Peptides against a protein of PDB entry 3V4O. Designs and how they scored, part 59

Target 1, 234 residues: chain A of PDB entry 3V4O
Amino acid sequence: DQPLAKDKVALLIGNMNYREHPKLKAPLVDVYELTNLLRQLDFKVVSLLDLTEYEMRNAVDEFLLLLDKGVYGLLYYAGHGYENFGNSFMVPVDAPNPYRSENCLCVQNILKLMQEKETGLNVFLLDMCRKRNDYDDTIPILDALKVTANIVFGYATCQGAEAFEIQHSGLANGIFMKFLKDRLLEDKKITVLLDEVAEDMGKCHLTKGKQALEIRSSLSEKRALTDPIQGTEY

## One batch from the design tools (peptide; made by RFdiffusion4, then SolubleMPNN)

Design b2_p14_2_s3 (from b2_p14_2, 6 letters changed)
Fold by OpenDDE base, seed 5:
Structure b2_p14_2_s3 (fold): chain B 234 residues (1-234), chain A 14 residues (1-14)
Amino acid sequence: as target 1 above (234 residues)
Amino acid sequence: APEKLQSFDPELSP
């Protein structure tokens, strides 16, 4: 009755040193801390910083090669981003100003490819802004996703809003990771875990009325990041 | 106070 993962694989990307956009600080610490936590959960973790478009595409390709039937896949991104027409775009460090969809990686396209691998769970944790990019008028026509009922999105902010970091301290987390890290190791259904993180953000005076976690999911099974890997003893 | 991660304000672009 206990859900099992065939394997657990995570790709963490933190982009900070943009060439044509404001530099960020939080992704460094956020990626580091999340790496340590996911390793405690027996994830195979690849953590990368400051990726160009070419490097990001390669990293995603390599990540997809590690996915297979029943594997838990987790993609974390911290950096600049935008959302147009329900599609999330991650911005590489070498993106031009202004950037467009052809310069960025579409998360929903990655999800489609993950579904083709027949993964057991697809988790996206996106610590990026979700404002519309007015410089990108492209309306992407994406193929319909399969009904796999194993998808979880954790957006650091609500639709059309911005995500924030604290700049005053040297080694500070982004707002999303500040709350996520306190609960990530809990043995709970991933959507329940994220809901508790959302409540924590809502109670904090720093984030109340400024940043709210959005959970978008179609998860029909009680899947948790703590689920054991098939064939292992825990 | 939290700082914005992203802005489309050209004044904030390097």
Scores: peptide ipSAE 0.028, ipTM 0.598, DockQ to the pose 0.242
Fold by OpenDDE base, seed 2:
Formats: C-alpha cells, structure tokens, sequence
Structure b2_p14_2_s3 (fold): chain B 234 residues (1-234), chain A 14 residues (1-14)
C-alpha cells in the first residue's frame, strides 16, 4: 500500500552572509531551487536566509510546532558547520570566530525533539562541512534517541570532509544540490533516491576524491517525499 | 571557463 503522510513540512535554512566567517554563495540558489521542488511535492515550506543564532532557534521552534504524528519533517541546511563526536552543528551568521557549540545549533538535538512529535519521517539534508572543530572542546551529552525507524540523514560530504560550492561568475549550486535537484521529484524511497544522487555525484570529475554524499538512515518503511498527504485527493 | 571548487570552511582545512 502507498504510504501516507499526515502532512509534509520543510524548513530550509541558507546561511551565506557570515559576519566573522567567509561568505558563501551557493545557499542562496540552493534554498530557492529546493523550495520550488519541495512545493511541487506538496510540502509546506519555510525558507529562510542568513539567520542569526536567535533567529535560527526561533525558526526551529516554529518548525517543530508544525510537526505532529505522521507528519513528514524535512530540515535542509546550507552553510558553515562542523561535526564533533558524531554531532552536527549548524553555524549562525552571527557566530563568533572561532565558534563553539554554544553558538551553534545541534542537529541531533533537533532530531530528538522531532522524535517527540511522533513524525512519520524525519529527513535531514545537511550541506555543510563535517570537519572537527578543534576550538570546541565540549563533549555534548545527548539523550539517547528513540528507535523510530524513520530517520534519514543526507550529508553533502563524508565525515571529516569538506563541502564545496562551484565558483561561477553568476549564481551556482552547491555540489550536493546540483545533483539532488535532478532526482528529488522521483517517486522512490528516500534512501534509494539519495543513493542515486550519491552515484551521480561520484561520477562528477570535479568532486572525485573531494566530496562524497553520505547516507545514514534508519528507515524501515518505504517512505518517499512523493508520498501523498492523507485526506487529499491523489 | 573551467569550474572551480570552494570549500565552505577553508579555515578548517589543513
């Protein structure tokens, strides 16, 4: 039987105009293109650019309020970030240099809160670097995640590696979005879809040996972004 | 022109 979502909600954050860190370009285009695609998939999409720590926390809080039992939640982030001890940290535009965990948003904490909402699917698409931040010596003590079997992480790069954007005179995508956008509308299990994106990225001469998509999932059901919303005609 | 890659976090690069 066709899996159904109670609703589909996405929060897209693109941080590019950092105060104390290098400026980025790709998040602008990536957020807009992903917004368009997700809306075609009947997601309710909130897209935000250049968020301070305060604004990011508020956006996440508002996003969580839209989640409920059976809702598909998707969080996309493009910007600076780091990974310490398996925890991913999104860097707000007003973060100091160097930044620490207290200045950033921990993705795993957000996941915990999403699980409490009894969502039908939790998708994280993280287009950021995953290198260790040596200036952050904090070892976060995170509560154990529930076994919900509905979690998918798409990391734009592998652990310990960097994410890249293409430098053009005009607007251009990050590497991850460049390939993701070509397949996002396909009616496939989300992990299968991302695996195909990974293969496409792997064929790119630009990123060979530099950037590879990592998929981390606990998804026991055939859930797709194309899944219809319950109560709607399809 | 040939495409170039830019790291998001060049300051974290060796």
Amino acid sequence: as target 1 above (234 residues)
Amino acid sequence: APEKLQSFDPELSP
Scores: peptide ipSAE 0.298, ipTM 0.796, DockQ to the pose 0.557
Fold by OpenDDE base, seed 4:
Structure b2_p14_2_s3 (fold): chain B 234 residues (1-234), chain A 14 residues (1-14)
Amino acid sequence: as target 1 above (234 residues)
Amino acid sequence: APEKLQSFDPELSP
């Protein structure tokens, strides 16, 4: 009755040390903690920090090679980003100022490629701003998506809004990861889990009126990150 | 002391 994953693979990217943009701190801790949690969930995790455009594209390509029919794929990104016309763009550390779509990686394009692999589940956790980049007037031409009903987007912030990290003398989580890490190991449908995270974050006095989690999903099955891998003990 | 937040992308227009 419980869904099974053929395998579980995650790519985690945290960009902090930008060459021409403000440096960030939270992605370091967030990627580290999420890595440990996902490994406890039997994910095969590739975690990378401070990737150039070339490195990011290569990392995504390698990630896609690990995907196959029935595999759970999870992409986490923490760093600078923007959203134009409903398309999410992850900004590499060597992106120019201002950056444009040609300098960035489009998440929806990655999703399209993941769908071609006939994955069992596609999860995107995007800890980045979703403001429009006014310096990029291009309208991206995206490949058509398939109807797979296995897609979950967890946006750290609402459309048109910013994502925040806590200003701390030391290392600290971003707001999204601060609450996500407390629930990630729960055996719940991923959309239900994220909904609970959204409620927890909504109670945070720091982000009230500033940042709220948005869940966008087309998930027709009760799939969880805790789902066992086929052929293993469960 | 109260904690403060920093935007990931402060250079973008609010």
Scores: peptide ipSAE 0.293, ipTM 0.768, DockQ to the pose 0.550
Fold by OpenDDE base, seed 3:
Structure b2_p14_2_s3 (fold): chain B 234 residues (1-234), chain A 14 residues (1-14)
Amino acid sequence: as target 1 above (234 residues)
Amino acid sequence: APEKLQSFDPELSP
């Protein structure tokens, strides 16, 4: 049977104008384009730019309030970030230099909270660097995650590597969004869709050997972003 | 303050 979503909710965050770190450009366009695409998929979308730590935490809290049993939750982040011990940290625009985990938002903590909502699908699209932050040696002790088999991570780059944006003049997408946007509306299992995006990135001469998509998933059901919302007619 | 591009709920602005 066709899987159904109780609802579909997305939070998109693009951080560009950092106070103490290099400014970025791509998140503006990437967030905008992804918003439009997700709207076509009947997602309820909140898209925000240049969030401080306080604002990011509030946005996540509000996002979590919209989640419930069977709801599809999607979190997209574009900005600076790092990964320590398998934990992904999103860097707010007001983060100090150097930043530490206490200054950042841990994606896995958000996942834990999403699991508590008994969501139908948890999708994380992280367009950020995944290099080790040498200035943060804290080993995070996270609470054990539930086995929900409804988790999909799309990392714009492989572990330990960097994510890039196109350096052309004017407004341009980041590398990840450049390929993702071409397939996002396809009616396919989300992991299959992302796998195809990964192949596209791998075949492109501009990105081959430079940036590769990593998919990490525990998804036991054929769930797609195109899945209809329960109680709606299509 | 953050720049909101789009939101289904304007009250969800930080």
Scores: peptide ipSAE 0.016, ipTM 0.494, DockQ to the pose 0.029

Design b2_p14_2_s4 (from b2_p14_2, 7 letters changed)
Fold by OpenDDE base, seed 4:
Structure b2_p14_2_s4 (fold): chain B 234 residues (1-234), chain A 14 residues (1-14)
Amino acid sequence: as target 1 above (234 residues)
Amino acid sequence: APEKLQSYDPELSE
């Protein structure tokens, strides 16, 4: 009686070695750990690090080719980013300083394309800052989204706020992944799962008042990352 | 040792 996925496909992008911007550390670990977890959930996972604009666009195109009716699609991004007018922009490693929307990938555009594939579930996990880019005065013209009621956004931070990683002698997770990884395998509706992650993250003394998980969803069905793939198990 | 945080802030300008 539970929902079934036609297939489950994930694209994970971690950008850290920027050419014209500060380098990051956590995306390496976060992508690695998330890859392993999603594979345990029978996701077909493509994980990529340090993508140029050209490479990112190609990766997204290839990801979209794997999507079809009823397929669960998950996009995870860790790196620099910004949000202008409610639109999330992922910053490639070769982006100029300052960068503009034309140099970046708009998540909402990707969502639009995913909707055209009639996916069963669209999950975006965005581990990036959501501050406005004052150097980009362009108002993007985006196509209107369809009403599919199968969309979940997990923002690592609140609108206008920053995302953080833990400074450690070695490799460490970003704050978002630190808590997400502990619950990702739970058999729960994805929005419920993320809500619990938000509560766990809220107890972190390091980011209290600095970073908080935001969930934005239109999910009318009890869809979970643990949902079985049709034809394999029920 | 106390843990510190590093922002993902891209520092839009140098």
Scores: peptide ipSAE 0.296, ipTM 0.765, DockQ to the pose 0.815
Fold by OpenDDE base, seed 1:
Structure b2_p14_2_s4 (fold): chain B 234 residues (1-234), chain A 14 residues (1-14)
Amino acid sequence: as target 1 above (234 residues)
Amino acid sequence: APEKLQSYDPELSE
C-alpha cells in the first residue's frame, strides 16, 4: 500500500541579483543542490535563477502545465519575500522599490491553481523572509482553497521573522537548505522529514534564537518525496 | 526603503 505518484515535478526558483534590492548569494547554491537531490528522487526539475516578474509568472504557468491528477508538485523559492495576512509573496528580481503585491507572485494563488490540477501532493519550500511589507497595505482577497489534505508548507523561518544566509568560505547555503539537504533523501513522510530538519536547526548553535523552521500541513496520507512513480519499478 | 527581506548575517558561519 505504498503511496504512488503519477509523476513528480518540481520548480525551483532562486532570485539573487535584484535590481532595486540587496543582492543575495545563497539561492545559487541552494537551487543547485536541491536540484541534484530532487533529481535523485526522480523529480522532473526545472531550476531557474534571477527571474523577472514576467519570467516568474511564465515559469509558474509552465510548471502548472506539468501538473495533473496524482502528480507530486514541489515549488521551492529562495529570494526576497514577504508575508502579509498569511499570504506569501515571492519577489522578482525586477521588482520596484518598494514592491507591492501586484509586483510579486502570491504562493497561495499558485496553490489554488495546483489544487485545480488535482495533484497528489503539493509541497512548498519557501526560503524567504516572512516579515510584513509595510509598503503594501492591500488586503488580498483570495479564493477559498479546496480541502485536499495534501498540502505541505516548509517555511525557512517563522512568521514575521527573517531568513538568513550563512557566511562560508566561498559559496554557502542558506540556513534552511543547510539542514534540509542532509535529510531530503530519507524515505519518510514529508512532514516527518521536515520536522526532523526543524529539530536539526534548533540544535545548531548558529541558528539558536535566530531562525526556526515552520511547518504547515494538512497532509492526511503518508506521502514522501521518495514515493515511487506509478508504472515504474525500483 | 523597505527592510531587507532576506538577510545575510556574517555572524552565521560554519
Scores: peptide ipSAE 0.022, ipTM 0.594, DockQ to the pose 0.091; fails the geometry check
Fold by OpenDDE base, seed 3:
Structure b2_p14_2_s4 (fold): chain B 234 residues (1-234), chain A 14 residues (1-14)
Amino acid sequence: as target 1 above (234 residues)
Amino acid sequence: APEKLQSYDPELSE
């Protein structure tokens, strides 16, 4: 009765060397660590760093081409971002200062396109701030999402809050990845797994009261990142 | 100018 994935594909984007915005450090290590973990889970992983708007859009397009019916799709983003009116925007490294929605990639638009592929699971892990961008009051007109009941959002921070990096032995990690990496390989429903990560973040003295994981999901099946791939190849 | 959309906390360590 265990769910099977037709395939498992992940796109990991880490933006740190921004041209017109403060540089970050954590995405480098976080993308690397997550790449290794997801590969252990038999994901086909494309990991990219410091993408321009053009490159990000191309990467997403290529990612979407790998999606099909029953495929598990995972999108991870670490970098600058914002959230306006419930829409999450990933900021490319060449984004102007200030940036607007037209300069960024809307996660919900990507979700809409993923739904059209009839994927088995759509997971978004967004390690970015979720503060409102006061320089952009545009409300994007998004197409209505389908009711697919296979969507999981893991927000590194709460709405309107910031995501932080921590320093460890000269290396910086995002707080989200610090806790996620410890549980990612567990054979558990993805929402349960993330809930445990949330608890870990809440109990840690370093992060308590500073950063909290938000889980937003519509997942009607017991699907895990550890689910085997259908076929004889895996 | 927009604020930092991801912050460093030097007090946080692993």
Scores: peptide ipSAE 0.024, ipTM 0.593, DockQ to the pose 0.089; fails the geometry check
Fold by OpenDDE base, seed 5:
Structure b2_p14_2_s4 (fold): chain B 234 residues (1-234), chain A 14 residues (1-14)
Amino acid sequence: as target 1 above (234 residues)
Amino acid sequence: APEKLQSYDPELSE
């Protein structure tokens, strides 16, 4: 039977103008393009750029308030980041150099909070580096996740690897978004959709051997971003 | 115009 979403909510964060770290360009365009696509999919989209730690935490809190039982939640992040011990950290624009976990937002913590909301689907699209931060020796003690079987991670790059943006005379785009945008509107299980994006990215001569999409999922139902919202007519 | 890659790496240690 056709899966239904109680609602569909997305938070998109693009950090570019870092105070103590190299500035980026792609998040501006990537957030814009993804916003337009998700709105076509009837997502309620909040798109924010260049957030401080305080602003990022507030944005996540507000996002969580919109989640409830059966709601589809999507978090997209483009910016600097790192991964320590399997935990992903998003870096605010006002993070110090070097930054530590206390300065950043842990994605897995957000996932835990989303699970508490009994969401229908949790999608994380993380367009950031996944290199280890040697300046952060903190071993996070995270609470065990529930077995909800509704989790999808789309990592723009492999563990320990870098994410890239394409630069030319025009507007810059992240590698991940370059390929994601072409398939995002397809009516397919989200993991299948991302798998196709991974194949498309793999054919790109620019990123071969440099960046590859990693899909990490526990999704026991055929959930798609195109799933209709309960009580709506299409 | 030719395309080039720019890393998101903030120059962290590996």
Scores: peptide ipSAE 0.299, ipTM 0.752, DockQ to the pose 0.593

Design b2_p14_3_s1 (from b2_p14_3, 8 letters changed)
Fold by OpenDDE base, seed 2:
Structure b2_p14_3_s1 (fold): chain B 234 residues (1-234), chain A 14 residues (1-14)
Amino acid sequence: as target 1 above (234 residues)
Amino acid sequence: MMIDAEEAYKKVYE
């Protein structure tokens, strides 16, 4: 009773060279390594760096076009971000300072669109800050989500200052990717895999009391990134 | 406008 994916598609975005915000470095290495790993898992991977708002929106649109019934979709983002009212916002490199929701991409909106595609699995790995943006008082009006029981969120849950310090210290992985990459190829339910990553991260002295992986999921099936693809394999 | 994936890959690997 091995779960099967109709296809496996991943969009990886790493934003580093911001125009109006502190520059980062870790996303480069993180996107690179994650790309290689996901390709080993037969994902069709599109990896992009330093996207403007326009480019990010286009990338997401193209990503959505690749999704269909039973397809595994994975969205990875590394860069600046914020969270207001439970909604996560990815910040493009050309975002103004301060930025608002209209300048950013709402992850939950993307999720809604993914659900409409009747995907088999929706995985979001968000390596960004989750502080509230006090300069944005807009309350997003989101459509009600369907109950699909196939959603997994992995939040790196870093603070603004910590993220900058880690991502600016040479060409090294961020803390999240440092531990994720060691387990990503394991044939385990994705939530179990991430839970193990969370435990590994918890032992890291660099981020104790400062950064912790948060897993939020409604995954009711034992779906793994290692699940084989039906028919033509990548 | 479509993003050129080939160009994006070069950014990551080069």
Scores: peptide ipSAE 0.009, ipTM 0.568, DockQ to the pose 0.240
Fold by OpenDDE base, seed 4:
Structure b2_p14_3_s1 (fold): chain B 234 residues (1-234), chain A 14 residues (1-14)
Amino acid sequence: as target 1 above (234 residues)
Amino acid sequence: MMIDAEEAYKKVYE
């Protein structure tokens, strides 16, 4: 009855030093902390910072090459972003101002490619703004997703809202990571875990009324990040 | 078949 992962692979991207957009601070610490936590969960983790469009696309391609049937795939992104028509876009550090979808990476496109790998679990943790990009009126045509019932989205903010950073002692953490890191190692279904993170955020005076975690999931099995790996592929 | 994570990491920066 215990779900098993064929393997567990994570790609973590933190973009901070933008050329044409405000610089961020939180992604540095957040990516570092999440890397260490996921490694404790036996994830094979690739962590990258300040990626150009070209580098981001390459990173995603390489990440996909690490996926296979039954593999748990986790994509974490911290940086600038936007959401148009339900599609999430990650903004590379060399994106122009204003940026458009053609300059960015669409998360839903990545999901489709992950589905083609017949993964056991697809988790997206997106710590970025989700405001509408008023400078891009185009509607991307995305291929239809398969019905796999193994998808979890954790949005650091609600739709149309901004993500915030907490500055303390010279270090800045994203609000989402502040609460996520306290529960990430718990042996719970990933959606349950994220629900608890959402509740923690809601109880905090720093975030109440400012930032709320949104969870979108289609997960029919009790899968957790703590699930053991069935076989050694690495 | 999966590739090595370290190899993948290196390729991104090449």
Scores: peptide ipSAE 0.009, ipTM 0.514, DockQ to the pose 0.059
Fold by OpenDDE base, seed 1:
Structure b2_p14_3_s1 (fold): chain B 234 residues (1-234), chain A 14 residues (1-14)
Amino acid sequence: as target 1 above (234 residues)
Amino acid sequence: MMIDAEEAYKKVYE
């Protein structure tokens, strides 16, 4: 009863060199680490750094073109962001100060488009702050999402502009990636895997009360990132 | 038919 993926595609975005906002450091290392791991899981991975709004939108469009029925889609984002009314917004490096929704990419809109592709699994790993943006008073009216029961959100919540970092071998990972990379290759349902990551993060004294992993899922099948690929691929 | 992800993007980091 092993689920199969038609294909596995991942888009990883790390924004750090912002023009009008504080610069970040962790996204670079985190994107590289995740890239290597996902490739071991036979994902087709595209990793991009420091994207403008235009580039981010293009990247997402190209990512969506690679999705189809039964395909596993994974979107990872590390950078500045905010959450208003349950909608997550990824902030491009050229976003103005203050930024608004029209300057950013709405994750839920991307999800809607992924659902239209009839994907087998939709995983969002968002390593960004989720504070409300008081400068954005727009209430987005989004179309109702389909009930596909194949959605997984992992939110790496942080209070400040930057997530905590742990130095390892001269490099520093964000806390989320530090714990994620230890478990990502495990053959477990993705929600179970993320739950374990959340528990590991919760035991870290450095992040207690400051950073936590929140998981939201409608996944009704035992889908794992380790699921084998069926069919032909290029 | 699926194409390689890297071929679809203009800018790729590995």
Scores: peptide ipSAE 0.015, ipTM 0.554, DockQ to the pose 0.073
Fold by OpenDDE base, seed 3:
Structure b2_p14_3_s1 (fold): chain B 234 residues (1-234), chain A 14 residues (1-14)
Amino acid sequence: as target 1 above (234 residues)
Amino acid sequence: MMIDAEEAYKKVYE
């Protein structure tokens, strides 16, 4: 039997105009196109650009208020970021240089809060750099995550040349979104869908050996972004 | 209770 979502809610954040860091361009188009696609999938979508730390935290708080038991939650982020000790940090546009964890939003902390809402599915699509931040030597003490088996991470790493392309591109998609948008509407388990996106990226001569999509998931059910919302008639 | 989310595309500026 096909899984059902109680509701579907997405928060999309694209940070480009950083004050103390290189400016980006791709997030604008990527957020826009992803917004339209998710709306076709009956997601309630809030899309925000160029958020300060305060605004990002507020946006996440409001996003969490829309989550409840059985709700599908999707968080997309495009911008600067880093990864320390397995934790992903999203960098607000007003972050100092260098930035530290206290200036950024930890994705795993957001996941913890989402789990407390007993969501049906938690999807994170992170189009950001995943390099270690050498200026942040603090090991965050994170609360233990629940074993919910409903978590999917898609890491689209932006490193080296990829970051350069984002910074100097016009109104064109980033590499990840270029491939994601072609498959996002397919009725497939989300991990399978992302795996196919990864294969597409790997087959492309422009990205082969340069950028790879990493999928990290604990998803025990065949849940798709196309899953219908409970109580809706079609 | 869930709050109905407004579907919007917003640019946030200071």
Scores: peptide ipSAE 0.023, ipTM 0.544, DockQ to the pose 0.080

